Peptides against a protein of PDB entry 6FRK. Designs and how they scored, part 140

Target 1, 411 residues: chain A of PDB entry 6FRK
Amino acid sequence: NEEVLNAMLKEVCTALLEADVNIKLVKQLRENVKSAIDLEEMASGLNKRKMIQHAVFKELVKLVDPGVKAWTPTKGKQNVIMFVGLQGSGKTTTCSKLAYYYQRKGWKTCLICADTFRAGAFDQLKQNATKARIPFYGSYTEMDPVIIASEGVEKFKNENFEIIIVDTSGRHKQEDSLFEEMLQVANAIQPDNIVYVMDASIGQACEAQAKAFKDKVDVASVIVTKLDGHAKGGGALSAVAATKSPIIFIGTGEHIDDFEPFKTQPFISKLLGMGDIEGLIDKVNELKLDDNEALIEKLKHGQFTLRDMYEQFQNIMKMGPFSQILGMIPGFGTDFMSKGNEQESMARLKKLMTIMDSMNDQELDSTDGAKVFSKQPGRIQRVARGSGVSTRDVQELLTQYTKFAQMVKKM

## One batch from the design tools (peptide; made by RFdiffusion4, then SolubleMPNN)

Design b2_p18_1_s1 (from b2_p18_1, 7 letters changed)
Fold by OpenDDE base, seed 3:
Structure b2_p18_1_s1 (fold): chain B 411 residues (1-411), chain A 18 residues (1-18)
Amino acid sequence: as target 1 above (411 residues)
Amino acid sequence: ELKELTELYLELQKILNE
């Protein structure tokens, strides 16, 4: 029994290390799991694998909990949120994402660009803010980030803004000059929350980076970015351990809406490759697929049209990168879609949609779309010509549709 | 409902990988 436990723990430890979990945390977790597992209960015929997975899950949940309640903005107050992090961490993009998140929730939100070091930082922020219709402040002439931050915060306080986000300068490396500037800005504006932005793709370097920021500035919140890539998110555990601060949001792509509140249970489930069914439900619900009830009702009746398939392809494209959706399904590890396979899959979906854009309403709304085309082969030729594809490509689409419609009839 | 949706997405994926 102990040999079996040690073998299973070795596999779990390897998987956690491959997920960018810090070696020290993996070692501590292994010891805690060993102490939590009753070997006598394992002898009683209980599923040893499930017991170990549950023990590992429980210990990972504890590692993500810093024991500190996350800061939340107060409605009707002026909440100043300062962002800190390295250049390339996604900090500036994350400022815009957070501003957009609060604006969509009915908060009076604004952005301040206090990055004077990077040429074009203010132009980039202005472009992002203008696209999202978020008020912004910055300077083309002022070189002191303390002056810009102070003036911007004062301006937006006087205008009764509720969420005031300050983007600071980043550097490519941890530099003393960066930390001094961050401290000067923090002292001048007296932020209600300091958010550290961390790139999940830096792997084992997450601990050292997060510690360096926490040792210099009073980080109270963490945002983890680039969880859409190959980063399994194990570096987030290192950030929490080093900063003793909660993860409040995660960045899940390049779009302004690729941003979600952090949830502990779904995140740990995904990290273990158990899938994120809750996150899939939440994404499906957030899409306000008002037509989801109508679709589910059609599916329950075994009805599935080419239009219903087209709408599902649109929904998949709106849900963001297909790799993220797949990573939420149990048994589809994050590794199943290489970045190359995702672009190819999206190109395939777009091609299929382009073929369907050349179909008429009678073809799209038929409960037996394949039979409509089989009865009148001239329709295949029309659609092929209209979409610029071969008749074979249209037949392949109809074959795929037929497989789906048969599956729906078996549900 | 979620199971049916998940099965639909799994089959979508198989078809997209063919």
Scores: peptide ipSAE 0.022, ipTM 0.529, DockQ to the pose 0.091
Fold by OpenDDE base, seed 5:
Structure b2_p18_1_s1 (fold): chain B 411 residues (1-411), chain A 18 residues (1-18)
Amino acid sequence: as target 1 above (411 residues)
Amino acid sequence: ELKELTELYLELQKILNE
């Protein structure tokens, strides 16, 4: 019995270390789980494996809960949210994602670029904000981030904005000058929330980094980025432990929509490699995949049209990176999808959809769309001209369709 | 159904990555 317990705990500890969980936290978890089981084994003939799994899960839930209630913005008030974090943490991208998240929820949201250190920081923020139709403020000439932040916050307060997000300078190194600048900005604008943005891919460095920020600025919230990659998110536990602040959101990709509220249960389930069935169900329900019954029925009959392919591309575009969905399915590791540039794949999908937008109903609804085009090459030229692409691009789409339709016939 | 849909999307992604 003790040998089985020790073997299972060793396996779990190994998996947690491979997930970038801090070695001190893993050791503490192991001792806490042992102590919990030794107390419970006295009481119930329960399956020891389930008991160990439950004890491990319960201790991981405690590690991600700082015991502090997450800050939430107040509707109808001016809420100033200051972002802090190192360069490359995804801070600037996360500012835009958070702004877009609140805007989609009907909050009057704006962005301020107080990054004067990085050349082109304001242009990048402006580009992201403009694409998302988010109001923004910044300067090309002012070099003092305190002035920019103060002026921007005052401007947007006077315009009755509800969510005012301030992006600060990120540096590559933990420099005292960066922390002093952040403190000066924080003192000037008096933020309602300070959000620390952490890259999950830095692994064991998460604790030291998170602590360095918490020791200098009053971090009240954590956002973890790059959880779509090889980072299994174990560093997030270290950030919570070091900052004593809740994770409020996670970044799950490069798209502006690849941003979700932090959920403890799905996160721990994913960390343990159990998958995220709940998050998968939520995503499937959000997609209204109910209309996929008709598709599944067509697929069962080996019928697949260019329209069916177009509808699937629309679904993929709505779902975001399919790697995220696969990572929610038990037994599909995050590594199952080769890191194709998800943005490149999405751009390719959008290009293919634009080509199909120039097709007619006869072409789209044909059970052999490729044969329709092969019989009348003038259709390829029409579609190419209509979509502004080469005839080769249309032929490539038809080749892809043919490959896919052949796979559907084998299903 | 979810398995079939997942297999479909996997094959779509393979085609898109070729």
Scores: peptide ipSAE 0.024, ipTM 0.516, DockQ to the pose 0.119; fails the geometry check
Fold by OpenDDE base, seed 2:
Structure b2_p18_1_s1 (fold): chain B 411 residues (1-411), chain A 18 residues (1-18)
Amino acid sequence: as target 1 above (411 residues)
Amino acid sequence: ELKELTELYLELQKILNE
């Protein structure tokens, strides 16, 4: 029994190391799991694999819980949130994502660019803020980040902003000058929360990086970025362990909407390759797929129209990257679609939708749309001309529709 | 329902990749 336990723990430890979990944390987890498993209960014929997985899951949940309640902004107050992190961590993008998240929730939100080190930092922030319609402050001439941060915070306090986000300079390495600058900014603006932004893809360097920030500045929250890639997020455990601060949000892509509140259970489930069924359900529910009940009912009756296909393409486009959806399904890896294939797939979907936008209600609502077009080939030519595509492109769409409709009839 | 929807999306993806 101990040999079987050790073999299974070795497999789990290997998988956690491959998920960028710090080697010290993996060793500690292995010891904690061994101590938590009653070997006598393992003798009782219970599925040893499930028991070990459950013990591992519980210990991982403890590792992402710092035992400290996350800071939350107070409605109707002025909340100053300072961002810190290395260059390339996704800090500036994450500032915009967080600002947009609060703005969408009806908070009066603004952005301050206190990054004077990087040329074009203010232009980048301004571009992101303008696209999201978020008020912003910065300077092209002021080189002191303390002055910019102080003036910006004062301005937005006077204008009764509720969420005031301050982006700071990043560096390529941990430099004493960077930490001194961050301390000067923090002392000047007196932030209610300091958010450390960490790139999940840096692997084993996560602990040392997170510790260096925590040792110099009072980090109270962590945001982990680039969880859409090959990074399984094991570095997040290292960040929590080093900072003793909760993960509050995760970045799951490049779009401003690719940002979500951190949930412990789904994250650990995904880290272990168990999938995120709850997060999939939540995403499906957030899409207001009330229209899916009608679809599911139609599917149960073997009915599938071109309009139903169009609505499904809209839903797919709203769900975001298929890679994220697939990565929430147990047994589907995040690697099932290369990033290149996803943009191409989305462009293909948009093209198909544009073709369908040139169809009439009789064509869209027919239970046999392909037959409507086959009986009157002039419809194909009309749709092709209306959408600016070839008659072949319309025929390919109808062929795809026919394949779908045949699959629906088999469901 | 979620399983059926997931299966539909997977098959949609296969057809979109053809």
Scores: peptide ipSAE 0.025, ipTM 0.540, DockQ to the pose 0.107
Fold by OpenDDE base, seed 1:
Structure b2_p18_1_s1 (fold): chain B 411 residues (1-411), chain A 18 residues (1-18)
Amino acid sequence: as target 1 above (411 residues)
Amino acid sequence: ELKELTELYLELQKILNE
């Protein structure tokens, strides 16, 4: 029994290290799991794998919980949120994502660019803010970030903004001059929350970076970025351990909507390759697919048309990056779609929809669309010409439709 | 119902990745 436990724990420890979990945390987790598992209960024929998995899950949940309640903005008050983090962490993009998140929730939000170090920082923030219709402040001429931050905060306080986000300079390395600048800005504006932005793709370096920021600045919240790539998110555990601060949001892509509130259980489930069915459910519900009931009813009756397939492709496109959806599916590893494969998959979907846009209502609404085309091959040639594709591309679409319709009949 | 939709989207995604 102890040999089996040690073998399974070795596999779990290897998987956690491959997920960028810090080696010290993996060792601590291994000891905690060993202490929590009753070896006598393992002898009773209980599914040893499930028991170990549950113990690992419980200990990972504890590692993500700093025991401190996350700061939340107060409605009708002026909430100043200061962002800190390294250059290339996605800090500036994350400021815009957070502002847009609160704006969509009905908060009066604004952005301040206090990054005077990076050439074009203000232009980048202005471009993102303008695209999202978020009010912004910054300077092309002022070089003191304290002056810019103070003036911007005062301006937006006087205009009764509720969420005032301040973006600061990021540097490539932990430089004392950067930390001094951050302290001067923090002292001048007296932020209600300081958010550390961390790139998940830096792997084992997450602990040392997060610690260096916490030792210099009173970090109260963490945001983890670039969880759409090869980063399995294990660096998030290191950030919580080092900062003793909760993760409040995660960045899951390049789009302004690729931003979500952090949920502990879904995150740990994803980290363990268990999928995030709950997050998928929430995301499907957020789409307000009012037509889902009618579709489910058709599916229960084994009815599936080309129009129903088109509507599902539209829904998939509305769900955002296909990589995020796949990463919520049990058994689809985070590695399954590189950024290149996602764009290709979306382009493929859009091509299929363009072919379907050249179909008529009789073809789209037929309960056996493939049979309509097989009986009258001239329809394939018409659709191919109308959509600017080959007859082979139309036949491939009909083959995919037939696979879907057969699956629906088995449901 | 939401589980069935989820399963449908999962299978749609598998076929799109083939």
Scores: peptide ipSAE 0.025, ipTM 0.547, DockQ to the pose 0.083

Design b2_p18_1_s2 (from b2_p18_1, 9 letters changed)
Fold by OpenDDE base, seed 4:
Structure b2_p18_1_s2 (fold): chain B 411 residues (1-411), chain A 18 residues (1-18)
Amino acid sequence: as target 1 above (411 residues)
Amino acid sequence: ELKKLTELYLELQKILDE
């Protein structure tokens, strides 16, 4: 039994190391799991695999719990949130994502660019902020980030902003000058929260990086970025361990809405390759997809219309990149969609929907929409003209619909 | 039901990736 346990733990430890979990944490987890497993219960014919998985899961849940409550902004107050992190961590993008998140929740949110080191930092922030209609502050002339941060914070405090996000300079390396600058900014603006942004793709370097930041600045929250790629997120455990600070959000792509509150259970499930069934359920519930009894009934009868397809495209667009949804399903890795394909897929969906917006109710509600168009080719030309696309694009949509409708009939 | 929806979305994605 001990040999079997050790063999299974070795496999789990290997998988965790391959998931970028720090070797020290993996070792500690192995010891904790061994101590938590009752060998007598394991002998009694309980599913040894499930028991070990549960023990591993439980210990991983503890590793992402820093034992401190996450800071939350207070409604009707001025909350200053300072972002810190290396260049390339996704810090600037994450500032915009967080601002957009709070804005969508009805918070009066603004952005300050105190990154004077990176050429075009302010232009990038301005571009992101403008696209999201988020008020922003920065300077093209002021080189002192302390002055910019102080002036921006004061301005937005005076304008009664509730969420004031300050993006700071990053460096390619941990430099003392960076930490001194961060301390000076923090001292000047007196942030209510300091958010460390970490790139999950840096793997085993996560611990050392997170520790270096925590040793210099009072990091109170962590955001992990680039969880849409090959990064399995094991570095997040290292960040929590080093900073003793909770992960508050994760970045799951390049789009401004590819940002979600951190959930422990789904994250650990995904880390273990168990998928995120809870997140899938939550996402389905948020979309009220379960309330579509009519769709489920149609699917049971093998009926699928162009309108039904349109509604599903709307749901996919609301869900965000479908790669994220796939990544919630056990056995589907995050790698199923290359990064380049998501924006292209969304643009394609939007194009398809625009074509469908030029269809009439008879075409949309037909149980065989493709046959309606095939019987009267003039409909294709009308729709093509109405949507500003080629007849080929309409035919391609109808081909896709036909493929989909055939699959629904096989379900 | 969730399984069927998931299968539906998987197939939608395949169609979108073609």
Scores: peptide ipSAE 0.021, ipTM 0.608, DockQ to the pose 0.103
Fold by OpenDDE base, seed 2:
Structure b2_p18_1_s2 (fold): chain B 411 residues (1-411), chain A 18 residues (1-18)
Amino acid sequence: as target 1 above (411 residues)
Amino acid sequence: ELKKLTELYLELQKILDE
């Protein structure tokens, strides 16, 4: 029994190391799991694999829980949130994502660019903020980040903003000058929360990086970025362990909407390759796929129209990267769609939708849309002209629709 | 229901990749 336990723990430890979990944490987890497993209960014929998985899951949940309650902004107050992190961590993008998240929730939100080190930092922030319609502050001439941060915070406090996000300079390496600058900014603006932004893809470097920030700056929250890639997020455990601060959000892509509140259970489930069925259900429900009941009912009857296909394409586009959805399903790896294929697939979907926008209700609502077009070929030419595509493109769409409708009839 | 929806999207993706 001990040999079987050790073999299974070795497999789990290997998988956690492959998921960028720090080797020290993996060793500690292995010891904690061994101590938590009653070998006598393993003798009783219970599925040893499930018991070990459950013990591992529980210990991983403890590793992402720092035992400290996450800071939350107070409604009707002025909340100053300072961002810190290395260059390339996704800090600037994450500032915009967080600002947009609060704005969508009805908070009066603004952004301050206190990054004077990177040329074009203010232009990048301004571009992101303008696209999201978020008020912003920065300077093209002021080189002192303390002055910019102080003036920006004062301005937005006077204008009764509720969420004031300050982006700071990043560096390529841990430099004493960077930490001194961050401390000067923090002392000047007196932030209510300091958020450390970490790139999940840096693997084993996560612990040392997170520790260096925590040792110099009073980090109170962590945001982990680039969890849409090959990074399984094991570095997040290292960040929590080093900072003793909760993960509050995760970045799951490049879009401003690719940002979600951190949930412990789904994250650990995904880390272990168990999938995230709950998160999939939540995401499906957030999409108001209540229209899925009508679709499911139509599917049960073997009915599928061009309009139904259009609505499904809209849903896919709203769901974001289909790779993320697949990555929530047990047994589907995140690598099922290469990033390149996803943009191409989305462009293709948008093209198909544009063709369908030139169809009439009779064509869209027909239970045999392909037959409507086959009976009157002039419809293909009309749709092609209306959408600015070839008649071949319309025929390809109808062929795809026919294949799909045949599959629906077999479901 | 979620399984059926997933199967639907997987098949949509295959059609889109053709």
Scores: peptide ipSAE 0.021, ipTM 0.623, DockQ to the pose 0.110
Fold by OpenDDE base, seed 1:
Structure b2_p18_1_s2 (fold): chain B 411 residues (1-411), chain A 18 residues (1-18)
Amino acid sequence: as target 1 above (411 residues)
Amino acid sequence: ELKKLTELYLELQKILDE
């Protein structure tokens, strides 16, 4: 029994190390799991795998919980949120994502660019803020981040903003001059929350970076970025351990909507390859996919039209990167779609939809759309001309539809 | 139902990746 436990724990430890979990945390987890497992209960014929998995899950949940309640903004008050983090961590993009998140919830939100070190930082923030219709402040001429931050915070306080986000300079390395600048800004604006932004893709370096920030600045919250890529999120555990601060949000892509509140259980389930069924349900409900009941009923009857396919393409486009959905399904790893493949897949979907926009209702609503086109080849030429594509592109779409309709008939 | 929708989307993605 002890040999079996040690073998299974070795596999789990290897998987956690491959997920960028810090080696010290993996060792501690192994000891904690060994102490929590009753070897006598393992002898009773209980599914040893499930018991070990549950013990590992429980200990990972404890590692993500710093025992401190996350800061939350107060409605009707002026909440100043200062962002800190390395250059390339996704800090500036995350400021815009957080502002947009609160704006969509009916908060009066604004952005301040206090990054004077990086050329074009203000232009980048201005572009993102303008696209999202978020008010912003910054300077092209002022080089003191303390002045910019102070003036911006005062301006937006006077205008009764509820969420005031301050983006600071990031550097490539832990430099004492950067930490001094961050302290001067923090002392001047007196933020209600300091958010450390960490890139999950830096793997084992997460602990050392998070510790260096916490030792210099009173970090109260963590945001983890780039969880859409090869980063399995194990660095998040290192950030919590080093900062003793809760993860409040995660960044899951490049789009402004690729941002979600951190949930402990779904995150640990995903980290262990168990999927995130709860997050999948929440995302499906948020998309108002209630109209899918009518589709599910059609699918049960083996009915699938070109219009039904078009509606599914619209739903996929609304759901954002399909990798996020796949990563919520048990047994689909996060590595299933590279970031490059997602954009290409979305462009392909949009091309297919553009072809379908040139189809008529008789073609779209036919239970055998491919047969309608095969009987009257002139329809293919009309659709091709209308959508600006080749007749081959239309034939490829019809071939894909036929494959899909055959699959639906087998469901 | 969610499982069926998921399977549908997975097969759509496979068709798009071909």
Scores: peptide ipSAE 0.022, ipTM 0.630, DockQ to the pose 0.104
Fold by OpenDDE base, seed 3:
Structure b2_p18_1_s2 (fold): chain B 411 residues (1-411), chain A 18 residues (1-18)
Amino acid sequence: as target 1 above (411 residues)
Amino acid sequence: ELKKLTELYLELQKILDE
């Protein structure tokens, strides 16, 4: 029994290391799991694998919990949120994502660009803020980030903004000058929350980076970015351990809406490759697929039109990368879609949708769309010309639709 | 319902990978 336990723990430890979990944390987890498992209960015919998985899950949940309640903004108050992190961590993009998140929830939100080091930082922030209709402040002439941050915070406080987000300068490396600048800005604006932004793709370097920031500035919250990629998120455990601060949000893509509140249980489930059924349900619900009832009703009746297929393609595109959806399904690991396959799949979806944009309502709403085109081949030529594709491309789309419609009829 | 939706998306992916 002990040999079997040690073999299973070795497999789990290997998988956690491959998920970018820090070696020290994996060692501690192994010891805690060994201490929590009763070997006598394992002898009684209980599923040893499930017991070990449950023990591992419980210990990972403890590692993500810093024992500190996450800061939350107070309604009707002026909440100053300062962002810190390296260049390329996704910090500036994450400022815009957080601002957009609060704005969509009815908070009076604004952005301040206090990055004077990077040429075009203010232009980039201005572009993102304007696209999202978020008020912004910055300077093209002021070179002191303390002055810009102080003036911007004062301005937006006087205008009764509730969420005031300050983006600071990043560097490619941990530099003393960066940390001094961050401290000067923090002392001047007296933020209610300091958010450290970490790139999950840096793997085993997460601990050292997170520690370096926590040792210099009073980090109170963590945001983990680039969880849409090959990063399994094990570096997030290292960030929590080093900062002793909760993860409040995660970045799950490049779009402004690829941003969600951190949930412990789904995250650990995904990290273990158990899938994230709760996150899938929440994401399906957040998409306000109010039309999902209508779709589910159609699916129950074995009805599937070209319009229904188009709406599903739109939903897939709105849900973000299809790899993220697949990664929420138990047994589909995050590695099932290479990054290359995802961009190619999205390009294929866009091409198919462009072909369908050249179809008329009679073609789109037909319960047998393929038969409509087979009866009148001139429709294929019209759609091909309208979408700038070959007649073969339209026939391939209709073949794919027919396969789907046949599958739906078998459901 | 979620199972049916998942099966639909899995078949969508297979067709996109062809």
Scores: peptide ipSAE 0.020, ipTM 0.606, DockQ to the pose 0.100

